# Peptides against a protein of PDB entry 5KEZ: the designs that were tried, part 11

Target 1, 320 residues: chain A of PDB entry 5KEZ
Amino acid sequence: NVAIYNPFRPWWERYQPVSYKLCTRSGNEDEFRNMVTRCNNVGVRIYVDAVINHMCGNAVSAGTSSTCGSYFNPGSRDFPAVPYSGWDFNDGKCKTGSGDIENYNDATQVRDCRLTGLLDLALEKDYVRSKIAEYMNHLIDIGVAGFRLDASKHMWPGDIKAILDKLHNLNSNWFPAGSKPFIYQEVIDLGGEPIKSSDYFGNGRVTEFKYGAKLGTVIRKWNGEKMSYLKNWGEGWGFVPSDRALVFVDNHDNQRGHGAGGASILTFWDARLYKMAVGFMLAHPYGFTRVMSSYRWPRQFQNGNDVNDWVGPPNNNGVI

## One batch from the design tools (peptide; aimed at target 1 W11 Q16 H258)

Design b1_p10_7_s2 (made by RFdiffusion4, then SolubleMPNN; from b1_p10_7, 4 letters changed)
Fold by OpenDDE base, seed 5:
Structure b1_p10_7_s2 (fold): chain B 320 residues (1-320), chain A 10 residues (1-10)
Amino acid sequence: as target 1 above (320 residues)
Amino acid sequence: GSFNRLKYHF
């Protein structure tokens, strides 16, 4: 991914890829392979956060300022380490003035335009699908168990399916022969917008963002909500079917006040309430559960916004 | 308002 120094190595640089090389601040490919092997050998499975909707931001300077030193040029859409070129992006499909998503009530913008300037891959192209599949298959062959598909809301479900159809069976050294990768898709659907979580059920599980938002309201006792109201928690609250849901109290985005849930989202900053929410989630038989492991950072609120929401995990002068 | 995540860039 790109190496960003202003601000200094923010967490979100991880979501600006310039190649599919397993070469980041977390380590190199050999180290990753070693970790996957060790984890699998003790029954811990690895699921990769796969960033396949886009490459880096359009405004990032060209050069070799990346975690593996690969050259890239956002201006010309040149990513030779893949390789991608200008033919592999949706620039010509997006009809907004900025090239960015401007209206989330327009599903075509949401899927064909750039998410906050991130160069949007032309996932309709078999070439692009194949390059992504090669990346994911390499990970499968290493021994990962599945994937979180980042920004799935911004990809056409059919394009995702086309990629998934190219995937290998899981590594038979650790998984039963013929096993398929576990897929969960990040889709923010709190209602009121055209893109629905149900659009993606055919590809795997989806993130149920209503879960954390509503649970936060209940645990906080907002609007007279009571724990007893959770008797029909799950489908009874209008959430997606349990077998399609991946549920969580918070994630890295809404922990920082970004996106789904707003102020209702419970985080480790409110330790007691958070423990109640996580405990309830783990005890209640709805969805596939995900528990957050995060870190503290020096929050500085200005006009209700944390100006340090970019701060990444603990590091030693950029080294994790 | 919008409840979609933000990703930052230069």
Scores: peptide ipSAE 0.140, ipTM 0.865, DockQ to the pose 0.112
OpenDDE base, seeds 1, 2, 3, 4: peptide ipSAE 0.131, 0.136, 0.129, 0.128; ipTM 0.862, 0.867, 0.863, 0.862; seed 2 fails the geometry check

Design b1_p10_7_s3 (made by RFdiffusion4, then SolubleMPNN; from b1_p10_7, 4 letters changed)
Fold by OpenDDE base, seed 3:
Structure b1_p10_7_s3 (fold): chain B 320 residues (1-320), chain A 10 residues (1-10)
Amino acid sequence: as target 1 above (320 residues)
Amino acid sequence: GSYNRPEYHY
């Protein structure tokens, strides 16, 4: 991915890929392979956050400022390490003036335009699908158990399916023959927008952002809500079917005070309430649970916003 | 919208 130095190596640079090389702030491919092996050998499975909707931001400077030194040129849509070129992006498909998503009530914009400037891959193209599948298959062959598909809301479900249909079975060294990768898709659906979580059920599980948002309000006792109301927690609260739900109290985005769930989201900053929420989540049978492991950063609120929400995990000069 | 991804990844 791109190496961003202003601000200094933010967490979100991880979500600006310039190649599919397994060479990042966390280590190189050999180190990753070693970790996966060690984890699998003790029954801990690895699920990769796969960033396949887009490449890096359109405004990032061209060059070799990337975690593995690969050259890239956002301006010309040149990512030779893949390779991608201008033909592999949705620039001509997006009809907004900025080239970015401007209206989330327009499903076509949401999927064909750039997410906050991130160069939007033309996932309708078999070439693009194949390159992504090659990346994911490499990970599968290393021994990962599945994937979080980043920004799935911004990809057409059929394009995702086309990619998934190209995937290998899991590595038989650790998984039963014929095992399929576990897939969950990041889809923010709190209602009111045209894109629905149910659009993605056919590909795998989806993130249920209503879970953390509503649980937060209940535990915070907002709007008169009570713990006793959780008796029919899950589908009874309008959430997606349990077998399609990936649930969590917070994620890296909404932990930073805005986005899906907003201020209702409980985080480690409110330790007592957070432990209550996480404990409840783990005890309740609804959905597939995900527990957040995060870190403290020097929060600085200005006009209600943390200006340091970019701060990544503890690191040594950018290396984790 | 308020429920969409925050603008971090620019």
Scores: peptide ipSAE 0.112, ipTM 0.843, DockQ to the pose 0.111
OpenDDE base, seeds 1, 2, 4, 5: peptide ipSAE 0.056, 0.059, 0.047, 0.060; ipTM 0.811, 0.812, 0.811, 0.807; seeds 1, 4 fail the geometry check

Design b1_p10_7_s4 (made by RFdiffusion4, then SolubleMPNN; from b1_p10_7, 5 letters changed)
Fold by OpenDDE base, seed 2:
Structure b1_p10_7_s4 (fold): chain B 320 residues (1-320), chain A 10 residues (1-10)
Amino acid sequence: as target 1 above (320 residues)
Amino acid sequence: GSFNRLEYHY
């Protein structure tokens, strides 16, 4: 991914890829292989956050300022380490003046235009699908168990399916022969927009963002909500079917006030309430559960916004 | 507002 130094190595640089090489601030490919092996050997499975909707931001300076040293040029859509060129992006499909998503009520913009400036890959092309599949298959062959698909809301479900259909079975050194990768898709659907979580059920599980949002209001006792109302928690509250849901109290985005859920989202900053919410989630039989492991950072609020919401995990001179 | 992941990227 791109290496950003202003601000200094923010968390979000990880979501701006310039190659599919396994070289990041977390380590190189050999170190990753070693980690996967050690984890698998003790029954801990690895699921990779796969960023396949886009490459880096269109405004990032060209050069070799990347975690693996690969050259890239956003202006010319040149990513030779893949390789991608101008033919592999949706510049011609997006009809907005800016090239960015301008109206989230237009499903075509949401899928074909740039997410906040991130260069949008043309996932309708078999070439692009194959490059992504090669990346994911390399990870499968290393021994990962599955994937979180980042920004799935911004990809056509059929394009995702086409990529998934190219995937290998899991590594038989650790998984039964014929096992398929576990897939869950990040889709923010709180209602009111044209793109629905149900559009993606055919590809795997989907993040249920209503879960953390609604649970937060209940635990906080907002709007007269009571714990007793959680008797029919799950489908009874209008959530997606349990077998399609991946549920969580918070994630890295909404810890920082981004994404979905607003102020209702509970985080470790509210320790007592957060433990109540996480405990309830783990005890209640709905969905596939995900527990957050995060960190503290020096928050500085200006006009209601944390100006340090970019701060990434603790590091030693940029090395994690 | 819209239900997007992030409002801004640098």
Scores: peptide ipSAE 0.099, ipTM 0.849, DockQ to the pose 0.109
OpenDDE base, seeds 1, 3, 4, 5: peptide ipSAE 0.086, 0.086, 0.095, 0.087; ipTM 0.840, 0.847, 0.843, 0.842; seed 4 fails the geometry check

Design b1_p10_8 (made by RFdiffusion4)
Pose (drawn by RFdiffusion4):
Structure b1_p10_8 (pose): chain A 320 residues (1-320), chain P 10 residues (1-10)
Amino acid sequence: as target 1 above (320 residues)
Amino acid sequence: GSASWAKKTP
C-alpha cells in the first residue's frame, strides 16, 4: 500500500493498494504465512481484508513511497508490480464530469467512478478479475478461511461473483474438501439508497451496519429508545436475515465517530455501556458476531468530528 | 501530490 507521510502514516493508507505483494507494516510474506499456519494449527482462522475495488488515490505522487518499495505512478495509471496499466481502470467508463462519485442516487456511477479519487479498477475485464483472483488464491492456499470484501457497494454484484468464481477451495490440510471461502461484503445500507445489501446475498454475507447504530442509540437511551424495545431484535427491526448478517457494535471505521451511526456508536471509550452492548450482541442469536480490538489515539473533537481520526497504530517513527 | 481519505459513510 501507499506509504503516506502527510499525515504521518494514517491507518487508511492501507486502503490504497500499490501491489498485491504481501508486504506491509504488519510484516512480509514469510511472517504472514507463519501467522496463518500457526493460527490454523490451533484452530483459529484468518480472514483477510481484501481491498479490490481500487488502487491508490489518483493524486498520489509517483515514485516508490510504498510499503515494499514498489514503483507506481497514479497519474499515468502504471502499477507495474501487479501489473496494471491505464487499460485496467474505469476512466473511460465513468460518466461524471470530475471522474469521481458525485451522486449516490445513481447506482451506476457509485460503481464505475472513483471513490473519493481512488483509481477504480475495471472489474468487468477478465484480466483484472484474474489478477485479483491470483492474489486471493495466493491467500487461500496459504490457508486463509475467508475475506472481508472492502467497499463492496462500489462494485457490481456480478463482478464480485466473477472474481469469486475463479477462487480455489480452501486448503485441504485444514478444511474439509469442497470448503469455500467465507465471504462477508462491506455494504453500508441504512435504507434510502438505490443499492440494497440484499443485492449482494448471492456472493456471501453482508455487514449489517444498522445493527450497531440501533444498539448504540438504544443503550444510550437516545431518541426515545429503551432496552425493552429489544424484545424483537433482529429482522424485526428491518435487518437482513440472520444467516446473511455479520454483526458488530463498532468497527475500525465508525469507532472514530464519523461513520454509519456517528456519535451513537459505542466504543471502548465508553467502556461501561460498551461492555453492555457487546454483551447483548454476544448473547443474542442474531447474526455472526465480530468483536473489535482497537488501539488508542489522541482523540480531539472539533465540531463533533475528531481531527485525529486518521492516526495510525502505535508506532516509533512509523514502525508498528 | 496528495492523498485523500475515503471515509466509509452512508

Design b1_p10_8_s1 (made by RFdiffusion4, then SolubleMPNN; from b1_p10_8, 5 letters changed)
Fold by OpenDDE base, seed 1:
Structure b1_p10_8_s1 (fold): chain B 320 residues (1-320), chain A 10 residues (1-10)
Amino acid sequence: as target 1 above (320 residues)
Amino acid sequence: GSATRAREVP
């Protein structure tokens, strides 16, 4: 991915790829392969956060300022390490003046325009689909069990399906023959927008962001809500079907006040309430559960906003 | 506004 130095190596640089090389501040490919093997050998499976909707920001300077030293040029849409060129992006499909998503009530903009300046890949092209599938298949062959598909609401469900149809079965050294990768898709659907979680049910599970938002409100006792109201928690609260839901109390975005949930989201900063929420989630039989493992950062609030919400995870393997 | 995530700083 791109190396961002202002602010200094933020967490979100990881979501700005310039290649599909397994070479980042988290480690190199050999280290990753070793970790996957060791984990699989003790029954711990690995699911990769796959960033396949886009490449890096359009305003990032061209050069070799990346975690694996690969050259890239956002201005000319040149990513030779893949390779991608100007033919592989949706610049000509997006009809907004800025080239960015301007109206989330327009599903075409949401899927064909740039998410906050991130260069949007032309996933309708078989070439692009194949390059992504090759990346994911390499991971499958290493021994991963599945994927979180980042920014899924910004991809057409049919394009996702086309990529998934190219995927290999899981590695038979650790998985039963014929096993397919576990897929869950990040779709932020709190209602009120045209793109729905149900659009993606055919590809795999979907993140249910209503879960953490509503649970936080209840446990905080906002608006007179009581825990006894959780009697019909799940589908009874308007959530997606249990067999399509991936549920969580918080994620890296809404932990920082970004994305979906707002101030209702419970985090480790409110330890007692957070433990209650996580405990309830693990005890209740709705959805596939995900437990957050995060870190502390030096929060600094100015005008109600944490100006240090960019701070990345602890790192002791040097600046790559 | 719409729910988005911060992947870039403007």
Scores: peptide ipSAE 0.140, ipTM 0.831, DockQ to the pose 0.115
OpenDDE base, seeds 2, 3, 4, 5: peptide ipSAE 0.045, 0.045, 0.139, 0.157; ipTM 0.796, 0.792, 0.839, 0.844; seeds 2, 3, 5 fail the geometry check

Design b1_p10_8_s2 (made by RFdiffusion4, then SolubleMPNN; from b1_p10_8, 5 letters changed)
Fold by OpenDDE base, seed 5:
Structure b1_p10_8_s2 (fold): chain B 320 residues (1-320), chain A 10 residues (1-10)
Amino acid sequence: as target 1 above (320 residues)
Amino acid sequence: GSARRADEVP
C-alpha cells in the first residue's frame, strides 16, 4: 500500500493498495506464511481483509512511496506491480463532476465512482477479476480460511460473485478437502439508501451495522430503549437473517465516530458499557460474532470531531 | 449523512 507521511502513517493507508504483494508494515510474505501456519496448527484461522474495490487515492503522488517500494502512478492509473492501467478503472463510467461518489442515493455512483478519491477498479472486467482472484488464491493457498471483502457496498454483487467463482478450495493441509473460503462482505446498510445488504446474501455473510448501532442506543438507554426490548434481538429487530449476519459492537471505522451508527456506537473508550455490549453479543446466538481488538490514540476533539482519528496503531517511528 | 466508512485520503 501507499506510505502516507502526512499525516504520519495513518491507519487508512492500509486501505490504499498499489499492489497485491504481501509486503506491508505488518511484515513480508514469508512472515505472513509463517504466521498463518502457526495459527492454523493451533486451530486459529486467518481471515484476510481484502481490499479489492479500489487502489490508492487519486491524489497520491506517483513514485515508489509504498510499503514494498513498488512504483505506482495514480494520475495515469498505472500500477505495474499488478499490473493495472487506465483501462482497469471506472473513470469513464462515473458521471459525477468530481469523479467521487456524491450521492449515496444513486446506486450507480456508489458502485462506479470513487470512494473518497480512491481509484475505483473496473470489476466488470474479467482481467481485473482474475487479478483479484489470483491475489486471493495466493492467500488461500498459503492457508487462510477466508476473507472480509472491504467496501463490498461499492462493488456490484455479480462482480463479487464472479471473483468468488474463481477461488480455490481451502488448503487441505488444514481444512477438509473441498472446503470453500469463508466470505463476509462489508456492506453498510442502515436503511434509507438504495443498496441493501440482501443484495449480497448470495456471496456470503454481510456485516450487520444495525447491530452495533441499535445495541448502542439500547445500552445507552437512548430514546427510552430498554434491555428487555432485546427479547427478539436479531431478525425481530429487522436485522438480516442470522445465517447471513456478521455482527460486531464496533469496527475501526465507526469507533472513530463517523457514519455507520455515529455516536451510538460503543467502544472501548466507554469501557463499562462496551463490556456489556460485547458480553451480550457473545451470549446471544444471533449472527456470526466479531470482537474488536483496537488501541488508544490521543484523541483531540475540535467542533465535535476528533482531528486525530487518522492515528494508526502503536508504532516506533512508523515501524509496527 | 451517507452511510459510509470513515476512510481518508490526502
Scores: peptide ipSAE 0.059, ipTM 0.804, DockQ to the pose 0.111
OpenDDE base, seeds 1, 2, 3, 4: peptide ipSAE 0.043, 0.052, 0.047, 0.054; ipTM 0.789, 0.800, 0.794, 0.810; seeds 1, 3 fail the geometry check

Design b1_p10_8_s3 (made by RFdiffusion4, then SolubleMPNN; from b1_p10_8, 5 letters changed)
Fold by OpenDDE base, seed 5:
Structure b1_p10_8_s3 (fold): chain B 320 residues (1-320), chain A 10 residues (1-10)
Amino acid sequence: as target 1 above (320 residues)
Amino acid sequence: GSATRADEVP
């Protein structure tokens, strides 16, 4: 991914890929392979956060300022380490003035335009699908158990399906022969927008962001909500079917206090309430549970916004 | 430029 220095190595640089090389601040490919092996050998499975909707931001300077030193040129859409070129992006499809998503009530913008400037891959192209599949298959062959598909809301479900259809069976050294990768898709659907979580059920599980949002309001006792109302928690609250749900109290995005539930989201900053929420989640049978492991950062609120919400994990001058 | 999901959900 790109190496961002202003601000200094933010968490979100991880979501700006310039190649599919397993070479980041977390380590190199050999180290990753070693970790996957060690984890699998003790029954811990690895699921990769796969960023396949986009490459890096359109405004990032061309050069070799990346975690593996790969050259890239956002201006010309040149990512030779893949390789991708201008033919592999949705610039011509997006009809907004900025090239970015401007209206989330327009599904075509959401899927064909850039997410906050991130160069949007043309996933309709078999070439692009194949490059992504090759990346994911390499990980599968290493021994990962599945994937979180980042920004799935911004990809057409059919394009995702086409990629998934190219995937290998899981590595038989650790998984039964014929096992398929576990897929969960990040789709933010709190209602009120045209794109629905149900659009993606055919590809695997989806993130249920209503879970954390609603649980937060209940635990916080907002709007007269009571714990006793959780008796029919899950489908009874209008959530997706349990067998399609990936549930969580918070994630790295909404932990920063905006979007995907807003202020209702409980985090480790509210330790007591957070423990209650996580405890409830783990005790309740609805959905597939995900527990967050995060870090503290020096929050600095200005006009209700944390100006340091970019801060990445603890590091030594950028080295993890 | 930042990459945030804040704009996806008001």
Scores: peptide ipSAE 0.032, ipTM 0.767, DockQ to the pose 0.341
OpenDDE base, seeds 1, 2, 3, 4: peptide ipSAE 0.032, 0.031, 0.031, 0.029; ipTM 0.757, 0.765, 0.767, 0.749

Design b1_p10_8_s4 (made by RFdiffusion4, then SolubleMPNN; from b1_p10_8, 5 letters changed)
Fold by OpenDDE base, seed 2:
Structure b1_p10_8_s4 (fold): chain B 320 residues (1-320), chain A 10 residues (1-10)
Amino acid sequence: as target 1 above (320 residues)
Amino acid sequence: GSATRADAVP
């Protein structure tokens, strides 16, 4: 991914790929292989956060400022380490003036335009699908168990399906022969927008963002809500079917106050309430559960916004 | 610039 130095190595640089090389601040490919092997050998499975909707931001300077030194040029859409070129992006398809998503009520913009300036891959092209599949298959062959598909809301479900259909079975050194990768898709659907979680049920599980948002309001006792109202928690609250749901109290985005639940989201900053929420989630038989592991950072609020929301994990001068 | 997710939320 791109190496950003202003601000200094933010968490979100990880979501700006310039290649599919397994070479980041977390380590190189050999170290990753070693970790996957060690984890698998003790029954811990690895699920990769796969960033396949886009490459890096359009405004990032061209050059070799990346975690593995790969050259890239956002201006010319040149990513030779893949390789991608201008033919592999949706620039000509997006009809907004900025090239970014401007109206989330327009499903076509949401899928064909750039998410916050991130160069949007043309996933309708078999070439692009194949390059992504090659990346994911490399991970499968290493021994990962499945994937979180980042920014699935911004990809056409059929394009995702086409990629998934190219995937290998899981590595038989650790998984039964014929096993398929576990897939869950990040889709922010709190209602009110045209793109729905149900659009993606055919590809795998979907993140249920209503879960953390609603649980937060209940535990905070907002709007007169009580814990006793959780008697029919799950489908009874209008959530997706349990077998399609991946549930969580918070994630890295809404832990920083960014979208997807707003101020209702409980985090480790509210330790007592957060433990209550996580405990309830683990005890209640709805959905596939995900527990967050995070870190503290020096929050500084200005006009209601944390100016340090970019701060990444604890590190030694950029090295994790 | 920042790549913070900016999805619209009701």
Scores: peptide ipSAE 0.038, ipTM 0.777, DockQ to the pose 0.350
OpenDDE base, seeds 1, 3, 4, 5: peptide ipSAE 0.033, 0.034, 0.034, 0.034; ipTM 0.760, 0.763, 0.771, 0.758

## One batch from the design tools (peptide; aimed at target 1 W12 Q16 T116)

Design b1_p11_1 (made by RFdiffusion4)
Pose (drawn by RFdiffusion4):
Structure b1_p11_1 (pose): chain A 320 residues (1-320), chain P 11 residues (1-11)
Amino acid sequence: as target 1 above (320 residues)
Amino acid sequence: SAANPAPAWNK
């Protein structure tokens, strides 16, 4: 991923890929393989956050400011470490004047245009699908059990299916024969938009962002909500079917207060209420549960938004 | 120049 130095090494630089080499601030390929093997050998699975909708920002300076020193040039669309060229991006397919996503009532541009200027991969091309699949198959054979598909709303459901069609079964040393990767797609669907999370049920589960937003408001006793109203919690509140939901109280993104749910999202900063919300979630049968494990940062709210929400993991001069 | 995508995810 791009090594971003202003601001200093933000957590979200990891969502701007430069290549598919397994080489990050978290470690190299040997350390990654070692982790996956050790965890599988004690029966704990690894799920990978797959960033496949885009490479890095179009305005990032060319050079080797990357976590493995790989060269890249966003202005010329050259990512030779993969390799990707200008033919591999959606510049000619997007119809907005800016080339970015401008209107979220237009389902097409949400898919074909750049998400906040991030270079949008042409996922309809077999070559691009093959390079992504090669990356995910490398992970599958190492032994990962599934994937979180980042920014799934900005990918066509069919393109996702075409990539998944190319994946190996899970490593037969640890998983039964014919086992398939666990897929959960990150789609923020609070209603009122043309894209529905149900559009993605063919590919795997989806993140149910309504879950934590509603639970936070209820536990905080905001907007007239009471815990007694949770008697019909689940699809009774308009959530996706339980067998398609990945649920959580907060995630790494919206724990910073800017996300789906804003200030209602309970986090470790609100420890007393947070424990109650996690407890209710873990006790209730709805969904497959994910628990957040976080790091502290110097929160500094100005106008209800944290100007330090970009701060990366604890580090000494960028070393985690 | 780098763009923070996290706010955009929530649109």

Design b1_p11_1_s1 (made by RFdiffusion4, then SolubleMPNN; from b1_p11_1, 5 letters changed)
Fold by OpenDDE base, seed 3:
Structure b1_p11_1_s1 (fold): chain B 320 residues (1-320), chain A 11 residues (1-11)
Amino acid sequence: as target 1 above (320 residues)
Amino acid sequence: SFSNPSPALFK
C-alpha cells in the first residue's frame, strides 16, 4: 500500500493499495506465511481484510513511496505491480463532476464513483476480477480461512459473486476438503439509503451496523431505553437474519467517530459500558461476533473533531 | 438520511 508520511503512517494508509504483494508495515510474505501456519496449527484461523474495491487515492503522488517499494502513478492509473492501467478503472463510468461519490441516494454513484478519492476499480471486467481472485487465492493457498470484503457497499453484488466464484477451496492441510472461504462483507445500512444489506446476502455474511448503534443507546440509557427491551434482540429489532449477520460493538471507523453509529457507539474509552456491551454481545446468540482489539492514541479535539484520529497502532518508526 | 461510510482522510 501507499506509505503516507503526512500525517506519519496513518492507519488508513493500509486501505490504499498499490499492489497485491504481501509486503506491508506488518511484515513480509514469509513472515505472514509463518504467522498463518503457527496460528492454524493451534486452531486459530486468519481472516484477511481484503481491499478490492479500489486502489490508492487519486491525489497521492506518483513514485515508489509504498510499503513494498512498488512504483505506482495514480494520475495515469498505472499500477504495474498488478498490473492495472487506465482501462481498469471506472473513471469513464462515473458521471459526477468530481469523480467522487456525491450523492449516496444514487446507487450508481455509490458503486461506480470514487469513495473519497480512492481510484475505483472496474470490477465488471474479467481481467480485474481475475487479478483480484489471484490475490485472494494466493492467500487461500497460504492457509487463510476467509475474508472481510472492505467497502462492499461500493461494489456491485454480482461483481463480488464473480470474484468469489473464482476462489479455491481452503487449504486441505488445515481445513476439510472442499471447504470454502468464510466471507463477510462490509455494508453500512442503517436505513434510508438505496443500497441494502440484503443485496449482498447471496455472497456471504454482512456487517450489521445497527447492532452497535442500537446497543450503544440501550447501554447508555438514551431515550429511555432499557436492558429489558433486549428480550427480542436481533431480528426483532429489525436486524438482518442471524445467519447473515456479523455483529460488533465498534470497529476502527466508528471507534473514531466516523461511519455508522455516531455518538452512540461504545468504545474502550468508556471502559465500563464497553465491557457490558461486549459481554452482552458474546453471551447473546444473534449473529457471528467480532471483538475489537484496539489501542489508545493521543486524542485532541478541536471543534468537536479529533485531529489525531489518523493515528495508527503502536509502532517503531512506522513498522508494527 | 446519509451514513458517512469512511473518513475524508482516506484521500
Scores: peptide ipSAE 0.049, ipTM 0.817, DockQ to the pose 0.114
OpenDDE base, seeds 1, 2, 4, 5: peptide ipSAE 0.037, 0.039, 0.041, 0.044; ipTM 0.766, 0.794, 0.795, 0.808

Design b1_p11_1_s2 (made by RFdiffusion4, then SolubleMPNN; from b1_p11_1, 5 letters changed)
Fold by OpenDDE base, seed 3:
Structure b1_p11_1_s2 (fold): chain B 320 residues (1-320), chain A 11 residues (1-11)
Amino acid sequence: as target 1 above (320 residues)
Amino acid sequence: SFSNPVPALFK
């Protein structure tokens, strides 16, 4: 991915790929293989956050400022380490003036335009699908158990399906023969927008952002909410079917006050309430659970916004 | 209610 130095190595640089090489702040491919092997050998499975909707931001300077040293040129859509070129992006398909998503009530924009400047891959192209599948299959062959598909609401479900149909079975050294990768898709659907979580049920599980949002409200006792109201928690609260839901109290985005759930989201900053919420989540049978492991950062609020929400995990000069 | 979880600095 792109190496960002201003601010200094933010967490979000990981979501700006310039290649599919397994060389990042966390280590190189050999180290990754070693980690996956060691984890699998003790029954711990690895699920990769796969960034396949886009490459890096269109405004990032061309050059070799990347975690694996690969050259890239966002301006010309040149990612030779893949390789991608201008033909592999949706620049001509997006009809907004900026090239970015401007209206989230327009499903076509949401899927065909750039997410906050991130170069949007033309996932309708078999070439692009194949390059992504090759990346994911490489990971599968290493021994990962599945994937989180980042920014899934920004991809057409059919394009995702086409990629998934190209995937290998899991590595039989650790998984039963014929096992398929576990897939869950990040789709933010709190209602009010045209793209729905149900659009993606056919590909695998989806993130249920209503879970953390509503649970936070209840635990905080906002709006007269009571724990007793959780008796029909899950589908009874309008959430997606349990067998399609991946649930969580917070994620890295809404932990920073950015996204789905707003101020209701409970985080480790409110330790007692957070433990209550996480404990409830783990005890309740609804959905597939995900627990966040995060870190403290020096929050600095200016005009209600944390100017340090970019801060990544503890590191040694950018190396985690 | 919710806001865009992707920060503007992603560019």
Scores: peptide ipSAE 0.048, ipTM 0.803, DockQ to the pose 0.125
OpenDDE base, seeds 1, 2, 4, 5: peptide ipSAE 0.048, 0.045, 0.038, 0.042; ipTM 0.789, 0.796, 0.780, 0.794

